# Peptides against a protein of PDB entry 6TME: the designs that were tried, part 188

Target 1, 324 residues: chain A of PDB entry 6TME
Amino acid sequence: NRLKRAYIALQAWKKAFYSDPFNTAANWVGPDVCSYKGVFCAPALDDPSVLVVAGIDLNHADIAGYLPPELGLLTDVALFHVNSNRFCGVIPKSLSKLTLMYEFDVSNNRFVGPFPTVALSWPSLKFLDIRYNDFEGKLPPEIFDKDLDAIFLNNNRFESTIPETIGKSTASVVTFAHNKFSGCIPKTIGQMKNLNEIVFIGNNLSGCLPNEIGSLNNVTVFDASSNGFVGSLPSTLSGLANVEQMDFSYNKFTGFVTDNICKLPKLSNFTFSYNFFNGEAQSCVPGSSQEKQFDDTSNCLQNRPNQKSAKECLPVVSRPVDCS
Target 2, 324 residues: chain A of PDB entry 6TME as posed
Amino acid sequence: NRLKRAYIALQAWKKAFYSDPFNTAANWVGPDVCSYKGVFCAPALDDPSVLVVAGIDLNHADIFGYLPPELGLLTDVALFHVNSNRFCGVIPKSLSKLTLMYEFDVSNNRFVGPFPTVALSWPSLKFLDIRYNDFEGKLPPEIFDKDLDAIFLNNNRFESTIPETIGKSTASVVTFAHNKFSGCIPKTIGQMKNLNEIVFIGNNLSGCLPNEIGSLNNVTVFDASSNGFVGSLPSTLSGLANVEQMDFSYNKFTGFVTDNICKLPKLSNFTFSYNFFNGEAQSCVPGSSQEKQFDDTSNCLQNRPNQKSAKECLPVVSRPVDCS

## One batch from the design tools (peptide; made by RFdiffusion4, then SolubleMPNN)

Design b2_p20_4_s4 (from b2_p20_4 with V5I A18L)
Fold by OpenDDE base, seed 5:
Structure b2_p20_4_s4 (fold): chain B 324 residues (1-324), chain A 20 residues (1-20)
Amino acid sequence: as target 1 above (324 residues)
Amino acid sequence: SLPTISRPSMEEQLAALLAS
């Protein structure tokens, strides 16, 4: 009996709650699990005459506790949303039995440990949100082999390089922000055919930006701020026909910011402040356009306000990094 | 700010999954 298994799982989970401030699980009593708050039932895919637990939604419940291994008994769950709680511990390996998993959102919790590799075992997974946790270690390359629509990894403790497999991703949105990723952005990034938004903000990334970024024809948001990038901006950025928001601030970029970048047709906001740029086209000057916003603060630009001193600029500008 | 994806209700999502 599938509902009996679900009952065992849900009762084990209730016992794993340390605090339920909104009494979300107050009605989690008795065998009728389909009446439980936050539990959603549907006809089984393999047998429409059988009712099964197909979804969990405990978003914003502020529940403190952990995920017990008995959750692996929820084998019919396709949607698992437990956003904005205080769940701690690790994601149970027993969740590998949830072969119908389609959307997995455990964001804004207190989960720890390595990347939850159990997510890689779900063949039909389309949405993965693990942001705002304490996950650590390396990002497995296999994550980008998954046919995901969105990958949210921001605000964790991930380290190591970004896998080259990123180019295989079909995701429209990918966030790496506020981790400890290091190394270069892989050249394979240009192969992300469905990419709309990508955020690298606040990592330890370095090296030159790959020219292949210019192949991201569908990207609307590109944020690489607060890293250690060097060299000039790739001339191929002129290919970003749909970019609206672009941020390269707080890096170590040098060279000239060109018209071809600042005149991008959909560009609305371009921030390149806190770098070592030594020149900019007139079209890049803040106030030069009413429909576009620019920020050139704290560079090495001549005849512009709020720039770095010659003492700060000369050592860097005189030693430009060759990205060729 | 970071990207956000709007999600339909759980019931709508389940209906879509069952229809596919």
Scores: peptide ipSAE 0.024, ipTM 0.692, DockQ to the pose 0.764; fails the geometry check
Fold by OpenDDE base, seed 2:
Structure b2_p20_4_s4 (fold): chain B 324 residues (1-324), chain A 20 residues (1-20)
Amino acid sequence: as target 1 above (324 residues)
Amino acid sequence: SLPTISRPSMEEQLAALLAS
C-alpha cells in the first residue's frame, strides 16, 4: 500500500526532527497522511483510483533535523519543497526511488557534502534549487545535461572549474554566485540557447572572458562581478541585444569600454567599477543618459572622479593581457 | 539581488502535472 509506505516515511522524518518551532508536524499522527500539514495527496498517475502522496511543502518551517533514508519510500512524490529550514546532513541516496521528481527545492538549509548526485537520477526533473547550503567539491558535468528551467547553485562551497557542458543547458536562469569556482568561463557558454539570467558573482574565476558571451541573445542579466577576470571586454558583447543589467565590477579588466557596449538597446544598468579600464566612450560616462545607469568608479580613467592613482594603474595598464 | 523564479502553489502545480 502506497499510503502505508508514505506513513512509514513521514513518521521516520518526524522522528528525525530536532526542532519544530511552528509545530508543523504536530498533526502528523495516524495513518491519514493526506491530512498532514505540508503533505499533499493526489490521484496516482498510473492509477487514478489510488490516492498517493504527490507533494511535500515545508517551506519556511524553520525545522531542524535531517532527511532519513526512509524518505525513499515516498515514491510518488513529484514536488519536494523544503526551503528555509535547518535540515542538515546529506541528501539520502534512497531518494533515487522518487522517479517522478519534478521540482526539488532544498534551498536555505544546512546540507553538506558533495553535490547531491541523486538529483541527476531523476529523469523528469525540471527545477533544482540547492542554493544557500554547504555543498562542496566539484560540480558534476552531467547537471547541464538535465532539461532544467533553473539551476540555483549560489551560496555554497563548490570548487574547481565550471564544466564545459554548460553550453548544453536549457535553463533560463543559472546562478554560480558565492562559491569557490576557479578557472575560465567555458567558451561553450555561447551555446546556452534559453539563457536569460546568469550570475558568477563572488568566485575565483579568472582569465579572459570568452567572445562567445556575445552569442547570448536572450540574456537580460549578466553579472560577472567580484572575480579575477583579465584583459579587455570582448567586442562581441555588442551582440547582447536584450541585456538590461550587466556587472563586471571588481575584476582586473583593462582597455577601453566602447560605445557599442554602452549603447546596447535595452541596457539599463552597467557597472564596470573597480577595474583597470584606461578609457571609456562618452556614452559610458555616468550621467550621460537619463535612462541608463553607469558606474565607472575606481578605474584608470582620465578626467573622471574617484579613480585609482597612477601608482596603482601604471603597473597593470602598461602590461595588458593579450586575450588573442 | 539574485535571480528568482516564482513558482505556483503546490495545488496548482499538482493540478498541472495531473493534466499533462
Scores: peptide ipSAE 0.048, ipTM 0.782, DockQ to the pose 0.729
Fold by OpenDDE base, seed 1:
Structure b2_p20_4_s4 (fold): chain B 324 residues (1-324), chain A 20 residues (1-20)
Amino acid sequence: as target 1 above (324 residues)
Amino acid sequence: SLPTISRPSMEEQLAALLAS
């Protein structure tokens, strides 16, 4: 009976394909759904004598189509990986019936509409990848209440502010890159106890960086490039004991880049180019270290190459933003 | 480059889920 429901769902999905260039669904014929390409069966969790569809893997199939509501009949699916296709439309609300959902990867598709709130209904969700789509609107604050290992949101059309609830996240990796997020980074960011990698690249974020960033002791990658951040770098960044990659380029930062930042013990790459910094410690100078790479291009530094003109610098440097 | 998380194969993931 459970496989019969799966058959109905999968046949409905096959009918929803506009193009299947690799003929992935060519063998999607007959009741033996467990033999379907990209369909993975396993013993049911509630009855090991019953075989159920537990996983879908259609990654890199280049399939054009949409997700029909009949996919809600796949109630035993825990792994749903359909990245790198050309699926369009919205994520069906009927997927709320997939209560075992553990990993949901619809990245690199053509999905549109608001954040797929159905993802919030899955109690056991650990991995969410919706990057490289056309999702839009506000990010629901509840996403960070989920016990997720990773949250990939980059390359969408999300806007508004980053929710204060970010501090509740247990995720090790979070990407906001290449959206339209605005406002400040919440001070609660310092409460992200498991954070290893966070990326804010290419948004409309602004204001001062919160001092609480320095509490992210386990962060290895911190990229805030291509935004509208202002003020000086927080002195508390000296607390980033494990940061390896740090990028603040293409912002409006001012002030002095200190030794305490450039001498971070695990720092491998620190890019602070295309800002309005008016000074840097010797340890921050490109070429000063063999194990660290720095880029100070296009700032307001004296006696350094490739800096902004006085005409460009003076109006900004003379009016530093006080973040205190 | 954007951060990534490496994961086991679908079969390995399913096995892990069933073992829990």
Scores: peptide ipSAE 0.025, ipTM 0.693, DockQ to the pose 0.695
Fold by OpenDDE base, seed 4:
Structure b2_p20_4_s4 (fold): chain B 324 residues (1-324), chain A 20 residues (1-20)
Amino acid sequence: as target 1 above (324 residues)
Amino acid sequence: SLPTISRPSMEEQLAALLAS
């Protein structure tokens, strides 16, 4: 019965293919769905004597098409990997029936519409990758209530603010890059106890960086480049004991880049170019360390090459934003 | 470059899920 439902689902999906350049679904014929390319069967969790479709892997198949509602019949699927295709449309709400969903990767497709809220219905979801699509609108705050290990949202069309619930996230990796997020980074960010990598690149984020960033003791990558952040770098950044890569470039930061930041013990790359910093510690100077790379280009630094003109600097530097 | 997470094969992941 379960495999019959799977057959219906998979045949419906095959019919929803507009193009299958690698003939991935060429063998999707007949009732033996477990032999289908990219379909993985396993004993059902509730009945080991029953074989069910437990996984889909169509990664890199370049398939054009859409996800039909019949995919909701794949109720035993825990792993759904269909990245690097040309699937379009929306994620079917019928996927709410896939209660065992553990990893959902639809990245690098042509999906549109709002955040696929069906992902929120999956109680056991650990991995969510929806990057490189055209998802739009607000990010549901509930996404961070999920016990996700990774949240990949980059390269979409998400707007609005980053939910304050971000602090509840147990994810080690979160990407917001290349969206249209606006507003400030929530102060609750410091509560992300498992965070290793967070990327905000290329959004419309603004305001001061919250001091609470310094509480991210496990973070190895922090990239906030290409935004509209203002003010000085928080002194609490000295708490980033494990940060290796840090990028604040292409913002509107002012003030002094301190030794406490540039001497972070694990720091290997620190880019703070294209801001309005008016001073830096000697430890921040490019070439000052063989172990660390710095980029101070296009700031308001004295006696440094490739800096902004006084005309560009004075209006900003003379009116520093107070983040206190 | 953006962060990435290396994952085991589908078979390995499935086996792990079933074993848990």
Scores: peptide ipSAE 0.025, ipTM 0.721, DockQ to the pose 0.720

Design b2_p20_5_s1 (from b2_p20_5, 8 letters changed)
Fold by OpenDDE base, seed 3:
Formats: sequence, C-alpha cells, structure tokens
Structure b2_p20_5_s1 (fold): chain B 324 residues (1-324), chain A 20 residues (1-20)
Amino acid sequence: as target 1 above (324 residues)
Amino acid sequence: SEKEFEEWIKKLKEEIEKRK
C-alpha cells in the first residue's frame, strides 16, 4: 500500500542522513509514518478514505546527507520543503514519479550537478526554489514552458545564455542573481506578461539592454546590477509604469539618464552608480526628491561628487556603444 | 479537477502550519 511504500522511502532517507543535529528523525521509527516529524499526511485525492504522505517539511533542520532514489516511492507528495540543510549530491531522477509535485524547495543546501531536469517532468509544479546550491551548466529552455509562479535560481553556478523561451514564462518572480550567465538579455523578455520581479544581479551578462524591457508593465523590481551591460538605457524604460526598485549599478552603461526614467510614477529607488554615464536630468540627481532615492556615484557626471576621473572616463565615454 | 487539487493543497498547507 501507499503508506508502506512511504515507510520504505523514509527509512531509506533516514539511513542517508550523515548528521541530524536536532534529532529531527529521532521519531522516524515504526510503520506510522504520519507521526514522523516533518512528514504530513492527507486524504488521497483519488480516495479520501486512504491516508497518504502528501507533504515533507524539513526546513532549517541542518541535516547532512543525500536524497536516495527510494524517495521516488513518495508518489503522493505535493509539497517538498527541505531548505536550509546540508543535503548533498544530485536530485534523484526517481522523483519523476511524484506527479503531484506542486512546490519544490531545496534551497540553501549542497546540491551539485546540472539543472535538475526532473523538475521539468512535474506537470503541476508551481513553485521551484533551488537557490543557494552548487547547480551548474546551462539552464534548460523548457523551464520557462512550465506554468510556474516563481523561479528561484540565484546563487548557483549556472552558465551560458538565458534562454529565449523566457518570454513564455508566466512567473511573477524570477531570480538569476549570482550565477555565471552570459550573453544578452533576450528580446523576448518583454513578453513576460505576469512578471513583477526579475533579478539579474552578479552575472556575466553583456550587450545592450533590449528595448522590449519597456513592455514589462507589471514589473515592480528590476535589478540588472553587477554585470557587463553597455550602451545607453533604452528610452522605452519610460513604459515601466509600476517599477518601484530599479538598479543598473556596476555595469558599463554610457549616455544620459533621462527625465522619462527618473520621473517614473511608482519609482522609489533608482541606483545607476558605478557606470560611465556622462549626464543626468535634474530629476535624477540625488536629493532632488523626497519621495525617490537616487544614487549616481562613480559615473562620469560633471559637477557631481564621487565621480570617476577624466582619465577613467574618456576612453569609454568617447567611444559609446551604439545599440541601434 | 484542478480546482479541487488547489483546495487540497490549501488544506495541506494549513495543516502543516498548524502543526508547526
């Protein structure tokens, strides 16, 4: 039966623990798996008279170990939350049998290897959090074909380009921060119709920002800081009617920061420091508004404090990248 | 149905929170 399979899986997992500092699995004894700490049962969807293991929550347990393939026997699990542990190894492909998977959170662990493609096999997945691990390689384009509400990829070792399929995503929150992504932001980004927050911080992204960013009408947070972006800011950014937090700092941007950007109606914080901007509108000057915060530090602006030297600016400013 | 599944998930999440 289902609970017997769950027992086998959970006992295999307990054996895969190297360290359990809080003795979380101390009561993982006997056939009554529904009483196990961090294990949650519910009536089965197909038969309410049958109890099944439907959820795992081992968040913040500081458990060291790995995920054994026997976890694939937990076929009724829809919520899998094991963040803030010390699990290592790879995500087992046997988890493909968990067809009810709805939320998968393995963040803040020691997982390695390529993107866990098993996540792509879950038809009902809505929440994917794999941040703060050591996943590596390219991001599968198919991830954005999933009907996910949130995609957290930050603080890993992902590389290569961001897939063009990003425009197909229905996610409200997507984080790419602190990886090794390279290339340009795809022009298809403007098609992300439900996007509220997107973060690109601390990658190797380059090129010009696509004009299509201006089509992100629902975005409230846009952070592209600490990359290698060049050229001027797209004039179409004036279309970001709901943006509240915007950060372009620590790039290689040039040109003039315009009123149309700094006067965005919902803008609260706009950081464009550590670039090569050679001019800014009065509305962009720090202190010009009480409702908005600006940072123009370390650019090539005239008559502003804490700017780059002429020696540093001249080679870049005199050769602006044409993004047209 | 999808709606029934969502309600099932909601109840499960509520139960998890109660036991914490």
Scores: peptide ipSAE 0.607, ipTM 0.956, DockQ to the pose 0.973
Fold by OpenDDE base, seed 2:
Parts: C-alpha cells; sequence; structure tokens
Structure b2_p20_5_s1 (fold): chain B 324 residues (1-324), chain A 20 residues (1-20)
C-alpha cells in the first residue's frame, strides 16, 4: 500500500525534526497522511483509483531537522518544496526512488556535503533549487545535460571551474552567484539557446570574457560582477539584443567601453564601475540617457568624477591583457 | 504520457495553491 509507505516515511521524518516552531507537524498523526499539513495527495498516474502522496510543501516552516532515508518511500512525490527551513545534513540517496520528481526545492536550508547527485537520477526533473545552503566541491558536468528550466546554485560553497557542458543547458535561468568557482567562463556558453538570466556574482572567476557571450540573443540579465575578469569587453556583446540588466562591476577589465554596447536596444541598466576602463563612448556616460542607467565609477576614465588615481591606474592600464 | 504527466502536475500545483 502506497499510503502505508508514505505513513512510514512521514512519521520517520517527524521523528527527525529537532524543532517545529509553527507546529506544522502537529497533525501528523494517524494513517490519513493526506490530511497532514504540507502533504498533498493526488490520484496516481498509473491508477486513478489509488490515492498517493504527490507533493510536499513545507516552505517557510522554519523546521530544524534532517531528511531521513525513509523519505525514499515517497515514491509518488513529484513536487518537493521545503525551502526556508533549517534542515541539515545531506540529501538522502534513497530519494533516487522518487522517479516522478519534477520540482526539487531545498533552498535556504543548512544542507552540507557535495552536490546532491541524486538529483541527476530524476529523469523528469525540470526545476532544481539548492541555493542558500552549504553544498561544496565540484559541480557535476552532468547537471547541464538535464532538461532543466531553472538551475539555482547560488550562495553555496561550490569550487573548481564551471563545466564546459554548460552550453548544453536548456535552462532559462542559471545562477552561480556567491560560490567559489574559479577559472574562465567556458566558450560553450554561447550555445545556451534558451538562456534568459545568468548570474556569476561573487566568485573567483578570471580570464577574458569569451566572445561567445554575444551569441546569447535571449538573455535579459547578465551579471558577472565581483570576479577577477581581465581584458577588454568583447565587441560581440553588441549581439545581446534583449539584454536589460548588465553588470561587470568589481573586476579588472581594461580598454574602451564602446557605443555598440551602451546603445543596446533593450538595455536599462549597465554597471561597469570598479574596473580599469580607460575610455568610454558618450553613450555610456551616466546621465546621457533618460531611459538607461549607467555607472562608470572608479575606473581610469578622463574627465569623469570618482575615478581611480593615476597611481592606481598606470600599473594596470600600461599592461593590457591580450585576449586574442 | 508526457502530456498526461504535465496535466497531473498542473492539477497538483493548483491544489497546493488552494490550500495555502
Amino acid sequence: as target 1 above (324 residues)
Amino acid sequence: SEKEFEEWIKKLKEEIEKRK
């Protein structure tokens, strides 16, 4: 009996709670699991006459505890939303039995360990949110082979380079922000045909930006701020026909910011502050447009306010990085 | 089928929203 298995799983989970401030699991008593707060039942896909636990929503419950292996008995769960809790430990490998998993949101918890590779085993997964945890180590390249709509990885402890397989991703939103990623952005990034938003904020990324970024025709948000990027901005950025928000601030970029970038048709905000740019087109000057906002603060620009001193600029500007 | 699965998910989401 599927509901009996669900009962076993849910009771095991209740026992794994250290704190339940809102008494969310107070009614988790008895065999009628479909009445449990945060537990949602539906007719089974294979037999509509059978009721199964299909969804878990414990978002914002502030529950402290861990995920016990018995959760693997919830084989009919397709939606697992447990964000904004205080769950700790690792994601159980037993969750591989949840073959209907469609949306997995464990964001804003205290999970640790390597990337939860069990997520790679779910054939129908479309949404993965593991942000605001303490996951660490390398990102498996296989994550981008999955047909995901969104991949949220930000605010973790991931290290190493971004996999070259990123170009295979069909996701519209990908976040890498506030991790410890290093190395260059892969050139394969330009192959992300469905990408709307990508965020690299606050990593240890370096090198030159790949020219292939200009192939991201559908991107509306591109944020590469707070990294160690060098060289000039690629001229191919003129191809970002739909970009609205662009941020390159807090890097080590040099060279000239061109009209072709600042005149992008959908551009609303372009921040390139805290770099070593030594020139900008008139169209890039803050206040030059009513429709566009620019920030050129703390560069090496002439005749602009709030720029770096010559002493700070000369060592960098005189040694431009060749990105060819 | 994939279509049936998507409809099933849609209904499930609707139920979740109603109970919030």
Scores: peptide ipSAE 0.614, ipTM 0.957, DockQ to the pose 0.955
Fold by OpenDDE base, seed 4:
Structure b2_p20_5_s1 (fold): chain B 324 residues (1-324), chain A 20 residues (1-20)
Amino acid sequence: as target 1 above (324 residues)
Amino acid sequence: SEKEFEEWIKKLKEEIEKRK
């Protein structure tokens, strides 16, 4: 009995709650699991006459606890939304049994350990949100081999380089922000055919931006701020025909910010502050357009306010990194 | 089928939203 298994799983989970401030699981009593708050049943895909637990939504429940292995008994769950809680521990490997997993949102919790590789075992997964946790270690390259629509990794403790497999990703949104990623952005990034938004904020990324970024024709948000990028902005950025929000602030970029970038047709906000740019086109000057917002603060620009001193600029500007 | 699965998911999502 599938519902019996679900009952076992849910009761085990209830026992794994340390705190339930809103008494979310107060009605988690008895065999009628479909009546449980946050538990959603649907006719089974393989047998419409059978009801199964198909979804969990415990978002914003502020529950403290952990995910017990018995959750693997919820084999029909396709939607697992438990964000904004205080769940701790690791994601159980037993969740590999949830072969219908479509959306997995465990964001804003206290999960620890390495990347939950169980997510790689879900053949139908489209949405992965593990942001705002304490996941650590390397990002498995296989994550980008999956046919995901969205991948949220931000605000964790991931380290190492971004896998070259990123180019294989079909995701429209990918976030790397506020981790400990290092190295260069892979050149394969330009192969992300469905990419709309990518965020690298606040990592230890370095090197030159790959020219292939300019191939991201559908990207609307590109944020690489607060890293260690060097060199000039790629001229190929003129290819970002749909970019609306672009942020390169708080890096070590040098060179000239060109008209071709600042006049991008959909560009609404372009922040390149806190770098070492030594020139900008008139179209890049803050206030030059009513339709576009620019920030050129704390660069090495002449005749602009709030720039770095010559003493700060000269050592960097005089030794430009050749990205060719 | 994939289509049936997507429809199933859609209905499930709708139900979840209704109960919020």
Scores: peptide ipSAE 0.638, ipTM 0.958, DockQ to the pose 0.946
Fold by OpenDDE base, seed 1:
Formats: structure tokens, C-alpha cells, sequence
Structure b2_p20_5_s1 (fold): chain B 324 residues (1-324), chain A 20 residues (1-20)
């Protein structure tokens, strides 16, 4: 039966633990898997008279170990939350059998290898959190074809470009921060119809910002700091009617920061420090508003404190990048 | 149905929270 399969899976997993400092699996004994700490049963969707293991929550258990292939026997699991552990290795391909997977949170572990493509096989997946691991390689374009609500990829070792398919994403939150992504932000980004928060912090992204960013009317957080972006800020950023937090710091931007950006109606914090901006509107000056916080530090602005020297500015400012 | 599944998930989440 289904619980017997779950028992096999959970016992295999217990055996795969190298360390369980809180003795989380101490009660993982016997056939009554529904009583196991961190294991949650529910009536099966296809037969309410049958109990199945539907959820795993081992968050913050500090367990060291790996995910054995027998976990594929947990075919009824829809919620898999094992963040803040010390699990290592790869995500088993056998998890493709978990067709009800809805939320997959393996964040803050020690997983390695390429993007866990098994996540692409889950038709009902809404939440994918693989942040704070050691995943590497290319991001599969297909991830953005999925009807996800949230995609957390930050603090990994992902490389290559951001897929053009990003525009197909229905996610409200997407994080790319602290990886090794390179290239330009795809123009298709403007097609992300449900996007509220997007974070690109600390990558190797470059080129001009696409004008299509201005189409992200629902975005409240846009952080592109600590990259290699060049050129002027797109004038279309005036379309970010709901942006509250915006950060372009630590790039190579040039040009003039306009009123249309700094007067965005919901803007609370706008950081454009550590660039090569050579002008800013009065509305962009720190202290100009009580409701908004600005940081213009370390640019090429005249009559402002803490700016770059002429020696640093001239070579860059005199060679503006044409983004047209 | 999708709606039934979401309700199922909701109940499951509630159960998880109760046992924390």
C-alpha cells in the first residue's frame, strides 16, 4: 500500500542521515509513518478513505545527509520543505514520481550539481526554492514555462545567460542574486505579467537595460545592483508605477538620472550609487524628499559629496554607451 | 480539479502549522 511505500522511503532516508543533532528522526520507528516527526499525512486526493504522506517539513533540523532515490516512493507528497539543513549531493531523479509536488523548498543546504531538472517534471509546482546551495551550470529555459508563483535561485553557482523564456514566467517573485549569470537581461522581461519582485544582485550581467523593464507595472522591488550594466537608465522606467525599492548601485551606468524616475509615485528607496552618472534631477538628490530615500554616492555628479574623481570619471563619461 | 487540489493543499498547510 501507499503507506508501506512511504515507510520504505522514510527508513531509507533515515539511513541516509549522517547527523541528526536534534534527534528529529528519533521517532521514525515502526509502520506508523504518520506519527513521524516532520511527516504529515492527509486523505488521498483520489481516495479520501486512504491516508497518504502528503507533506514533509524538516525545516531547521540541521540534518546532515543526502536524499536517497527511495524518496521517489513518496508519490503523494505535495509539500517538501527541508530548508536549513546540511543535505548534500544531488536531487534524485526518482522524485519525478511525485506528481503532486506543489512546493519544493530545499533552500539553505549543500546540494550540488546542475539545476535539478526533476523540478521541470512536476506539473503542479507553484513554489521552487533552491536558494543557498551549490547548484551550478545553466538555467534551463523551461523553468520559466512553468506556472510558478515563486522562483528562488539566489546564492548558487549558476552561470550563462538568463533565458529569453523569462517573459513567459507567471511568477511574482524571481531571484537571480549572487550567482554567475552573464549577458544582457532579455527584452522579454517586460512580458512577465505577474512580476512583483525581481532581484539580479551580484551577478556578471552586462549591457544596457532593456526598455521593456518599464512594462513591469506591478513590480515593487527591482534590484539590479552589483553587475556590469552600462548606458543610461531607460526612460521607460517611468512606467514602474508600483516600484517601492529600486537599486542600480555598483554598475557602470552613465547619463542623467531623470525626474521621471525619481518621482515614481510609490518609490521609497532608490539607490544609484557607485556608477558614473554625470547628472541628476533635483528630485533625485538625497534629502530632497521626506518620503523617499536616495543614494547618489560615488558617481560623477557635480556639486555633490562623495563623488568619484575627475580622473576616474572622464574616461567613462567621455565615452558614453549608445543603447539605441 | 485544480480547485479541489488547492483546497487540499490549504488544509495540509494548516495541519503542518498546527503541529509546529
Amino acid sequence: as target 1 above (324 residues)
Amino acid sequence: SEKEFEEWIKKLKEEIEKRK
Scores: peptide ipSAE 0.634, ipTM 0.957, DockQ to the pose 0.959

